# Peptides against a protein of PDB entry 4GXB, part 216

Target 1, 277 residues: chain A of PDB entry 4GXB
Amino acid sequence: VPTEEVSLEVLLSNGQKVLVNVLTSDQTEDVLEAVAAKLDLPDDLIGYFSLFLVREKEDGAFSFVRKLQEFELPYVSVTSLRSQEYKIVLRKSYWDSAYDDDVMENRVGLNLLYAQTVSDIERGWILVTKEQHRQLKSLQEKVSKKEFLRLAQTLRHYGYLRFDACVADFPEKDCPVVVSAGNSELSLQLRLPGQQLREGSFRVTRMRCWRVTSSVPLPSGSTSSPGRGRGEVRLELAFEYLMSKDRLQWVTITSPQAIMMSICLQSMVDELMVKKS

## One batch from the design tools (peptide; made by RFdiffusion4, then SolubleMPNN)

Design b2_p29_8_s1 (from b2_p29_8, 18 letters changed)
Fold by OpenDDE base, seed 3:
Structure b2_p29_8_s1 (fold): chain B 277 residues (1-277), chain A 29 residues (1-29)
Amino acid sequence: as target 1 above (277 residues)
Amino acid sequence: SAPPLYLVAEYRLNEEMQAIFDEINASLP
């Protein structure tokens, strides 16, 4: 691709548009720095954020596709998809809420965390009770961003990334689940008709291994799964989990976001390694 | 015949995570 100056749109979690002038040859870090500069985010806070490729749904929700890698050219990565539904989103890229303290010290960092958190609550990624919701709304009306975040940090699934509804083979085969990644775990939420919400927690520290696989369904007419068009690539995340002492079990999640899930797992492991270091 | 599976990504425990894993396993009843 010839090196040219282009305007690139990067979205915040709340859909706010940040326009940056970059080169088509600029790598992910270059674009991230440009976004930071545009937002007046200090250099020492850039590492707390990453660029993600997302698909914007009809309702305006973001389906996370993957984290942009360091070697990627964000302009090329997004434009090559030839669909306006794909966007680049800036989001925090750490899991431990303790790092919020570093980011919140800066006005811009605080605003970014606040906007993300508000969006995550509005999208139902962070789980809130009615009373908690009332408290959050009150703080939002007062524009008390720090207090809002402090309350939000105590909420269930704060800092989690929620994925689109998908299928897992746990606790039973072909279970509809909502997967969320955060706090060094995958949370699998299952709601069966007439039953209470059940949650399975899978800590990354109990995962012996995981893998992402892809397959193309054979054109044989018998694939009764109504929702997958004939010929669509099937992605699966499988992990081997320590269920009890010396007892390993494979859990498989079938999702078009399997790659993103694996990226989250790796990121959580990486963060744990940093903390041990 | 099942469609061929292609490996996209794989993770295995590094030495540090293996130690954590082993410690957890040993602590389980």
Scores: peptide ipSAE 0.557, ipTM 0.919, DockQ to the pose 0.743
Fold by OpenDDE base, seed 1:
Structure b2_p29_8_s1 (fold): chain B 277 residues (1-277), chain A 29 residues (1-29)
Amino acid sequence: as target 1 above (277 residues)
Amino acid sequence: SAPPLYLVAEYRLNEEMQAIFDEINASLP
């Protein structure tokens, strides 16, 4: 691709548009720096955020596809898909809420975390009770961003990334589940007809290994998931989990977001390693 | 015949994570 100056749109979690002028040859970090500069985010806080490729759904929800890698050219990565539904999103890229303290010290950082958290609550990624929702709304009306975040940090699935509904073979084969990644775990939420919501927690520290596989369903195979046409790639994330002492079991998640799930797992492991060093 | 499976990504425990894993396993009833 020839080097040209272009206008690139980057979205915040709340859908706010940030337009930056970049070169088509600018790598992910270059674009991230441009976005930071546009927002007046200090250089020392840039590392707390990343650019993600997402698919915007009809309802405005974001389906996370993957994190943009360092070697990528964001302009090329998004435009090569030839679909307007694909967007680049800026989001915090750490899991431990303790890092919020560093980011919140800056006005711009505080605003970014606040906007992301409000969006995550509105989208149901963070789970709230009726009373908690009332308290959050009160703080939002007062525009008390710090207090809002402090309360939000105590909520269930704060800091988690929620995925689209998919299928797992746990606790039974072909179970419809909603997967969320955060706090060094995968949370699998299951609601069977006539049953209460069940949650399975899979800590990354109890995963011996995981793998992402791809396959193309055979034309004659009745195993085409509803909505998948002939020749669509099927992605699966499988991990071997320590269920009890000396007992390992494979768990498999079938999802178009299997790659993103694996990226989250690796990212959580990497953060744990940083904390241990 | 089942369609061919292709490996996209794989993770295995490093030494540090293996130590954590072993400690957790030892602590389980």
Scores: peptide ipSAE 0.555, ipTM 0.919, DockQ to the pose 0.734
Fold by OpenDDE base, seed 4:
Structure b2_p29_8_s1 (fold): chain B 277 residues (1-277), chain A 29 residues (1-29)
Amino acid sequence: as target 1 above (277 residues)
Amino acid sequence: SAPPLYLVAEYRLNEEMQAIFDEINASLP
């Protein structure tokens, strides 16, 4: 693509549009800096956020595809997909809520975290009780953003990224699950017919390894899962997990977001390494 | 025949994570 000045749309978690003028040749960091400048986010806070490629669903929800890498050209990355459903989203890119304290010290940072958190609650990514919801609404009405965030930080799955419903082979084969990544874990939520919601927690520190694989299903006459068109690429995330002392078990998640899940895992590991240094 | 599998990404424990892993393993009943 020739180097040209273009207007690029970057969305916040709540769908707010940020338009930035960039070059088609600008890399991810350049675009991120442009977004930060547009928002008046201080330079020292830029590192707490990243740009993500997402697919906007019909209901307006975002399905995270991947984090944009440093060498990527965001304009090219999003436009090459030739679909308006793909968007670039700005979101916080750390897992430990302790880093919220740094971001919240700045008005713009506070607003970004607040908007993201409100959105995550509205989307059901953060789990709330009725009473908690009432409290959050009260704080929202008062526009008490700091207090809102402090309460939100105590909620289940705060800071998690929720994925679209998918399939896992745990606890049984072909189990429908909802996967969420956060707090150095993958949470697999399963609701079987007539049973209570079950959650499996898989800590990254107990994963010996993981891999993402892709395959193209052969047209076998029988196993057309009703929702997958013939010839769609099947992505799987498999990880080897320490279930108990000296007992490893493979867990496989079949999801179009397997790549994003692996990115989350790596990111969580990286953050743990930073904390230990 | 099973469709060919392609490796997209792979993670293995680094030394630091291996140490954590081993410590956790040792602490399990």
Scores: peptide ipSAE 0.557, ipTM 0.919, DockQ to the pose 0.727
Fold by OpenDDE base, seed 5:
Structure b2_p29_8_s1 (fold): chain B 277 residues (1-277), chain A 29 residues (1-29)
Amino acid sequence: as target 1 above (277 residues)
Amino acid sequence: SAPPLYLVAEYRLNEEMQAIFDEINASLP
């Protein structure tokens, strides 16, 4: 691709558009720096954020596809998909809420975290009670961003990334689940007919290994899942989990977001390694 | 015949994570 100056749209978590002028040859970090400059985010805070490729749903919700890698060219990565549904999103890229303290000290950082958190609550990624929701609304009306974030940090699944509904083989085969990644775990939420919401927590520290696999289903005459067209690639994330002392069990998640899930797992492991160092 | 499976990504415990894993395992009942 010839090097040309282009206008690239990067979205915040709340859907706010940030237009940056970049080169088609600019790598992920170059684009991230351009976005930071446009937002007046200090250089020392750039490392707390990353660019993600997402698919925008009809309702405006984002389905995270993957984190853009350092060697990628964001303009090429998004345009090569030949669909307007794909967007680049800026989001925080750390898991420990303690790092919020560093980011919140800056006005721009505070605004970014606030916008992300509001969006995550609105999308149901962060779980709130009625009372908590009332308190959050009150703080939002007062435009008390710091207090809003402090309250939000105490909420269930704060800082988690929620995935689209998918299927797992745990606790039973072909269970519909909602997976969320955060706080060094995968949370699998299951609601069976007539049953209460059940949550399985899988800590990364108890995963011996994981893998992402891709397969093309053989044309079996029976249309399995209603939404998968014949010939669609099936992605699976499988991890071997320490269920009890000396007892390992494989858990498999079937999801188009299996790659993104694995990226989250690796990122959580990496952050744990940094904290031990 | 099972459809061909392609490995996209794989993670295995490094030494540090193995130590954590072993400690957790030892602490389990």
Scores: peptide ipSAE 0.556, ipTM 0.919, DockQ to the pose 0.706

Design b2_p29_8_s2 (from b2_p29_8, 16 letters changed)
Fold by OpenDDE base, seed 2:
Structure b2_p29_8_s2 (fold): chain B 277 residues (1-277), chain A 29 residues (1-29)
Amino acid sequence: as target 1 above (277 residues)
Amino acid sequence: SAPPLYDVATFELNEEMQAIFEEINASLP
């Protein structure tokens, strides 16, 4: 692609549009810096955020596809998909809520975290009781962003990324599950007919390894899954988990977001390494 | 019939994470 100045749209978690003028040759960090400058986010806080490729759903929700890599050209990455449903989103890129303290010290950082948290609650990514919801609404009405975040930090799945409904082989084969990544774990939630909500928590520290597999089903005459067209890529995330002492078991998640899940796992591991050093 | 095309990306723990894993395993009953 020839080097040209272009207008690029980057969305915040709440759908707010940030327009930046960049070069088509600008890499992910260059675009991130441009977005930060547009928002008046200080340079020392840029590292707490990342750019993500997402697919906007009909209801306006974002399905995270992947984190944009450092070598990527965001303009090319999003436009090459030739679909308006794909967007670039700015989101915080750390897991430990302790880092919120650094970001919240700045007005712009505070606003970004607030907007993200409000959105995550509205989308049901953060789990709230009726009473907690009432308290959060009261704080929103008062526009008390710091207090709102402090309360939100105590909520279940605060800081998690929630994925689209998918399928896992845990606890049984072909179980419909909702996967969330955060707090150095993958949370697998399922509700079987007539049963209570069940959750499996898989800590990354108990994962021996993980893998992403991409496969194209052979056109076998018997379409086993009616909903996937012939030739669609199937993505799976599998991880080998320490269930008990010296007992490893593979867990496999079938999801078009398997790549994003693996990115989350690596990111959580990386953060743990930083904290241990 | 051409075999299904499989791309596999495997992520293994680094030495530091392996040590953590082993420590956790040793601590389990």
Scores: peptide ipSAE 0.371, ipTM 0.843, DockQ to the pose 0.592
Fold by OpenDDE base, seed 1:
Structure b2_p29_8_s2 (fold): chain B 277 residues (1-277), chain A 29 residues (1-29)
Amino acid sequence: as target 1 above (277 residues)
Amino acid sequence: SAPPLYDVATFELNEEMQAIFEEINASLP
C-alpha cells in the first residue's frame, strides 16, 4: 500500500468516534499515539490502553476479534477486511483494577475509564443488582466519576471482557455458554433447560496449557449447524485444566472468538508475571 | 475421507508459571 495520509476512525467503548490523521504506513503504536494526542491523554498513560479489532453487530454491540499487534498497520488491517462492520476500538488493556488508580489521576484517563465502565454496565458485561444499579444511576446523575468507578470496581465481572454466546463441552457436551475473561480467569456461565444459572471459574494458574485450533469442516452429508456455510473456518479454544490434585481435564470452547480468548489468557498470564517480578 | 485441514497454536506455561501451577497442585487436598 502506498504511503498516504488518511483519516482513520477509532471508537471508544461507548461508541464515541475519534478521528485521527495518520499515514497508511503507521504501525499500531503510531496510531495509538495519534489517538492519545487527539484525546489529550498523557504519554505516560498510553501504555494502559490498546487498540482492538472488533466486529460491530446489528444492535451496535462489539464482538472483539483480536488485539492489534505491534507490527500491524491498523488502517490496512481494518480496510483489508472490506466490511464496514469491522472497527478499531480503544480500550484499557490491563486486568488488575489497582492500575485504575494510576489512570484515574488524569482527567482524560478518568473519562476514558468512566465511559468504558458505563458502557460495560449498559451492555451487561458487568453484573449488577437492582440496588447497585440504583446507586450507580445516582452517581451518574451527580456526574461523580471517581465515586462511580469505586463502586463499579466492587461489582461482579468488573474489568472482564464478555464474549458472544458460544458452545463448550463442559460440564457436558454441546453446552451453550457465555464466556468472560478477567481477574486471571475464564468465567463460563451456562443455563441448562430447567436449571438455574451456573458459573464455572477457570483460573489461568490452574491451566497447564491451552491451544487454538482452526479447522475447515469436511463436507459431511450431515446437516452442519444451520449457520455455517460450506468452507467456513471453525475455531476452538481448548485448555488443560487442573480440576483437582493431579487430575487434568481438557475443556474445549467452540467460538469464532477463540483467538481473542487466547489473547486474553496470554495477557492475563503476562500481567501476573509482571506483578511477580 | 480426507482428514480435515487444521492449524493448531499451542501455548505452554513458562517456567515461572509452571512453578506456580505445581505449587497450587501441591496445595490442593
Scores: peptide ipSAE 0.368, ipTM 0.843, DockQ to the pose 0.629
Fold by OpenDDE base, seed 3:
Order: structure tokens, then C-alpha cells, then sequence
Structure b2_p29_8_s2 (fold): chain B 277 residues (1-277), chain A 29 residues (1-29)
């Protein structure tokens, strides 16, 4: 692609548009710096955020595809998909809520965390009781952003990334699940017919390894599962989990977001290593 | 039937995480 000056749209979690002028040859960090400058985010806080490729759904919700890597050219990455559904989103890129304290010291950082948290609650990524929802609404009406975040930090799945409904082979084959990543775990929520909501927690520290596989189903005549069109790429995330002492079991998640799940796992592991150092 | 071409990216634990894993395993009943 020839080097040209272009206008690139980057979205915040709440759908706010940030327009930046960049070169088509600008890498992810260059674009991130441009976004930070446009928002007046200090340089020392840039590292707490990342750019993500997402697919915008009909309801305005974001399906996270992947984190943009350092070597990528964001303009090329998004435009090469030739669909307006794909967007670049700015989001915080750490898991431990303790890092919120650093970001919240700055007005712009505070606003970004606030907007993200409001969006995550509205989308049902953060789980709230009726009473908690009332309290959050009251704080939002008062525009008490710091207090809002402090309350939100205590909520279930605060800081988690929620994925689209998918399928896992645990606890049974072909179980419909909702996967969320956060707090050094994958949370698998399952609701079987006639049963209560069950949640399985898979801590990354008990994962011996994981893998992403891409396969093209052969047109086998008979078992057309009705929903997956013939010839669609099947992505799977599999991890080998320590279920009990000296007992390893493979768990496989079939999802178009398998790559993003893998990125989350690696990111959580990386953050754990930083904390121990 | 030709085996499906699997592009497999495998991620293994580094030495530090392996040590944590072993410690956790040892602590399990």
C-alpha cells in the first residue's frame, strides 16, 4: 500500500468516535499515540490501553476479533476486510483493577475507564444485582465517576471480556456456553434446559498448555449441524487443564473468537509474570 | 479422507509458569 495520509476512525467503548490523521504505513503504536494525543491522554498512560479489531453487531455491541499487534498497520488491517462492520476500538489492556488507580489519577484516563465500565454494564458483561444497578444509576446521575468505578470494581466480572455465545465440550459434548476472560481465568457459563446457571472457572495457572486450531470441515453429507454453513472455517481453542492432582483433561471451545481468547490467555499470563517479578 | 489441514499454534508454559503449575499440583489433594 502506498504511504498516504488518511483519516482513521477509532471508537471508544461507548461508541464515541475519535478521528485521527495518520499515515497508511503507521504501525499500531503510532496510531495509538495519535489517538492518545487527540484525547489528551498523557504518554505515561498510553501503555494501559490497546487497539482492538472488533465487529460491530446490529445492536451496536462489539464482538472482539483480536488485539492489533505491534507490527500491524491498523488502517490496512481494518480496510482490508472490506466491511463497515469492522472497527478499531480503544480499550484498557490490563486485568488487575489495581492499575485503575494509576489511570484514574488523570481526568482523561478516568473518563476512558468510566465510559468503558458504563458500556460493559449496559452490555451485561459486568454482572449486577438490582440493588447494585440502582446504586450505579444514582452515581451516574451525579456524575461521580470515581465513586462509580470504586463500586464497579467490586462487581462480578469487573474487568472481564465477554465473548459471544459459543460451544464447548465441557462438561458435556456440544454444550452451549458463554465464555468470559478476566482475573487470570476463563469463566464458562452454562445453562442447560431445566437447570440453573452453572459457572466453571478455569484458572490460567492450572493450564499446562493451550492451542488454537483452524479447520475446514469436509463436506460430510450427514451431520450438517444446521447453523454452520458448509465450508466455513472452524476455530477452536483447546487447553489442557489440571482438574485434580496429576489429572489433566483437555477442554475445547469452538468459537470464531478462539484467537481473541488465546490472546487474552497470553495477556493474563504476561501480567502475572510482571507482578511476580 | 485427507486429514483436515490444522494450523496449530501451541502455547507452552514458560519456566516460571511451569514452576507455579507444579506447586499448585503438589498442593492439590
Amino acid sequence: as target 1 above (277 residues)
Amino acid sequence: SAPPLYDVATFELNEEMQAIFEEINASLP
Scores: peptide ipSAE 0.370, ipTM 0.845, DockQ to the pose 0.602
Fold by OpenDDE base, seed 4:
Structure b2_p29_8_s2 (fold): chain B 277 residues (1-277), chain A 29 residues (1-29)
Amino acid sequence: as target 1 above (277 residues)
Amino acid sequence: SAPPLYDVATFELNEEMQAIFEEINASLP
């Protein structure tokens, strides 16, 4: 792609559009800096955020595809997909809520976290009780962003990334699950017919390894995942989990977002390493 | 039937995480 000046749209978690003028040859960091500048986010806070490639669903929800890598050209990455469904989203890129304290000290950082958190609650990524919801609404009405975030930080799945419904082989084969990544874990939520909601927590510290597999189903294979046509790429995330002392078990998640899940796992591991040092 | 084409990316624990893993394992009943 020839180097040209272009207008690039970057979305916040709430769908707010940030338009930046960049070069087609600008890398992810360049674009991120441009977005930060547009938002008046200070340079020292840029590292707390990342650009993500997402697919916007019909309902306006975002399906996270992957984090944009440093060497990528965001304009090219998004436009090469030749679909307007794909967007670039700015989101916080850390997991430990302790880092919110640093970000919240700045007005722009506070606003970004607030907007993201509101959106995550509205989308059901953060789980709230009726009473908590009432309290959050009250704080939102008062525009008490700091207090809102402090309350939100106590909520279940705060800071988690929620994935689209998919399939896992745990606790049994072909279980429909909703996976969320956060707090150094993968949470697998399952609701079987006539059963209560069950959640499996898989801490990254108990994962010996994980892998992403890409496969093309054979036409003769009866194992067409519901909703996937013949010839569609099947992505799976598998991790080997320490279920008990000296007992490892593989868990496999079949999802188009397997790559993103793996990115989350690596990111959580990386953050744990940083905190340990 | 031609075998399915697989591309696999594997992620293994680094030494630090391996140590954590082992510590956790040792702590389990």
Scores: peptide ipSAE 0.371, ipTM 0.843, DockQ to the pose 0.640

Design b2_p29_8_s3 (from b2_p29_8, 15 letters changed)
Fold by OpenDDE base, seed 2:
Structure b2_p29_8_s3 (fold): chain B 277 residues (1-277), chain A 29 residues (1-29)
Amino acid sequence: as target 1 above (277 residues)
Amino acid sequence: AAPALYEVATFELNEEMQEIFDEINASLP
């Protein structure tokens, strides 16, 4: 792509559009800096955020595809897909809520976290009781962003990224699950027929290894999940998990977001390493 | 015929994470 100045749209978690003028040759960090400048986010807070490639669903929800890598050209990455459903989203890129304290000290940082958190609650990524929801709404009406975030930080799955419904082989084969990543874990939520909602927590610290695999279904394989056309690539995330002392078991998640899940795992591990150092 | 499986990426524990893993394993009943 020839180097030229272009207008690039970057979305916040709440769908707010940020238009930035960048070069087609600008790398991810360059675009991130441009977005930060447009928002008046201080340079020292840029590192707490990342750009993500997402697919916007019909309902306006975001399906996270992957984190944009350092070597990527965001304009090229998004436009090469030749679909308007793909967007670039700015989101916080850390897991430990303790880092919120650093970001919240700045008005712009506070606003970004607030907007993200409101969106995550509205989308059902953060789980709230009726009473908690009432409290959150009251704080929102008062425009008490700090208090709102402090309450939100105590909520189940605060800071988690929720994936689209997919399939896992745990606890049994072909189980429909909703996977969420956060707090150094993968949470697998499932509801089997006639059963209560169950959650499996898989801590990254108990994962011996993980892998992403790609396969092409054979034409004869009738196990087409209703939404996958014939010949679509099947992605899987498999991890070897310490179920009990000296007992490892493979868990496999079949999802088009397997890559994003693996990115989350790596990111959580990286953050743990930073804390340990 | 089994579908061709391609490994896209693999993560193995680094030394630091292995230590954590081993500690957790040792702590399990």
Scores: peptide ipSAE 0.434, ipTM 0.867, DockQ to the pose 0.736; fails the geometry check
Fold by OpenDDE base, seed 3:
Structure b2_p29_8_s3 (fold): chain B 277 residues (1-277), chain A 29 residues (1-29)
Amino acid sequence: as target 1 above (277 residues)
Amino acid sequence: AAPALYEVATFELNEEMQEIFDEINASLP
């Protein structure tokens, strides 16, 4: 691609648009720096954020596709998809809420975390009780961003990334689940008919390995599930989990977001390694 | 015929994570 100056749109979690002038040859870090400069985010806080490729749904929700890698050209990555539904989103890229303290010290950082958290609550990624919701609304009305975040940090699935509804083979085959990644775990939420919400927690420290696989369904005539079009690539995330002492079991999640899930796993592992050094 | 599974990416524990894994395993009943 010839090097040209272009305008690139980067979205915040709340859908706010940030327009930056970049080169088509600018890598992910270059674009991130441009976004930071546009927002007046200090250089020492840039590392707490990343650019993500997302698909915007009809309802305005974001389905995370992947984190943009360092070698990628964000302009090319998003435009090559030839669909306006794909967007680049700025989001925090750490898992431990303790790092919020560093980011919150800066006004711009605080605003970014606040906007993200509000969005995550509105989207149901962070789980809130009725009373907690009332408290959050009150703080939002008062524009008390720090207090809002402090309360939010105590909420279930704070800092988690929620994926689209998908299927897992745990606890049973073909179970509809909602997967969330955060706090060094994958949370699998299952609601079976007539049953209470069940949550399975899979800690990354008990994962021996994981893999992403792609498969093309063979045109077997009889597969009755009408919705998966004949010939669509099926992505799966499988991980080998330590269920008990010396007992490993494979768990497989079938999801178009399997790649993003694997990125989250790696990112959580990387952060754990940083904390232990 | 089983669908052709293509491995896109495989992640294994590094030495440090393996140690953590082993410690956890040893601590399990």
Scores: peptide ipSAE 0.429, ipTM 0.869, DockQ to the pose 0.746; fails the geometry check
Fold by OpenDDE base, seed 4:
Structure b2_p29_8_s3 (fold): chain B 277 residues (1-277), chain A 29 residues (1-29)
Amino acid sequence: as target 1 above (277 residues)
Amino acid sequence: AAPALYEVATFELNEEMQEIFDEINASLP
């Protein structure tokens, strides 16, 4: 792609559009800096955010595809897909809510976290009780962003990324699950017919290893997973988990977002390493 | 016939995480 000045659209979690003028040859960090400048986010807070490639669903929800890597050219990465459903999204890129304290000290940082959190609640990524919802709405009406975030930080799945419904082999084969990543874990939520919602928590500290695999289903396989045509590439995330002392078990998640899940796992591990140092 | 599986990426614990893993394992009943 020839080097040209272009207008690039970057979305916030709430769908707010940030237009930046960049070069087609600008790398992820260059674009991120441009977005930060546009938002008046200080340089020392840029590292708390990342650019993500997402697919915008018909309902306006985002399906996270992957984090843009440092060497990538965001303009090329998004436009090469030749589909307008793909967007670049700015989101916080840390997991520990303790880092919110640093970000919240700045007005722009506070606004970004607030907007993201509101969106995550609205999308059902953060789980709230009726009473909590009432309290959050009250704070939102008052535009008390700091208090809103403090309350939100106590909520279940605060700071998690929620993935599209997929399939896992846990607790049983071909279980429909909703996976969320956050707080150094993968949360697998499932509702079996006639049963209550169940959640499995898989802490990254108990994962011995994980892998992403790709497969092409054979046409003869009668198990047409709903929604995947014959011949579509199947992505799987498998991790070996310490279920009990000296007992390892493989858990496999079949999802188009397997790559993104693995990125989350690595990111959570990386953050844990930073904290340990 | 089982579909051909291709490994896209594999992640293993680094030394630091392995230590954490081992500590957790040792702490389990």
Scores: peptide ipSAE 0.429, ipTM 0.868, DockQ to the pose 0.756; fails the geometry check
Fold by OpenDDE base, seed 1:
Structure b2_p29_8_s3 (fold): chain B 277 residues (1-277), chain A 29 residues (1-29)
Amino acid sequence: as target 1 above (277 residues)
Amino acid sequence: AAPALYEVATFELNEEMQEIFDEINASLP
């Protein structure tokens, strides 16, 4: 691709558009720096954020596809998909809420975390009770961003990334689940008809290994699920989990976001290693 | 014919995580 100056749109978690002028040859870090400059985010805070490729749904929700890698050219990565539904999103890229303290010291950092948190609550990624919701609304009306974040940090699934509804073989085969990644775990939420919400927590420290697999379903004549056209790739994330002492069991999640889930797992492991050092 | 499974990526525990894993395993009842 010839090197040309282009306008690239990067979205914040709340859908706010940030337009940056970049070169088509600019790598992920170059684009991230351009976005930071546009937002007036200090250089020392850039490392707390990353660029993600997402698919925007009809309802405006984001389905995270993957984190953009360092060697990628964001302009090329998004435009090569030839679909307007794909967007680049800026989001915080750490898991431990302790790092919020560093980011919140800066006005721009505070605003970014606030906007992301508000969006995550509105999208139902962060779980809130009625009373908590009332308290959050009150703080939002007062525009008390720091207090809002402090309250939000105590909420269930704060800092988690929620995935689209998918299927797992746990606790039973072909269970519909909602997966969320955060706090060094995968949370699998299951709601069966007439049953209470059940949650399975899978800590990364109890995963011996994990893998992402791709398969092409054989044209089996009968089970054309109406929505999967001939030739759709099936992605699965499988992990071997320590269920009890010396007892390992494979858990498999079937999801188009299996790659993103694996990226989250690796990212959580990497952060744990940094904390030990 | 079994669906052709292609492995996209496999992740194993590094030495440090393996130690954590082993400690957790040892602590389980």
Scores: peptide ipSAE 0.434, ipTM 0.867, DockQ to the pose 0.737; fails the geometry check

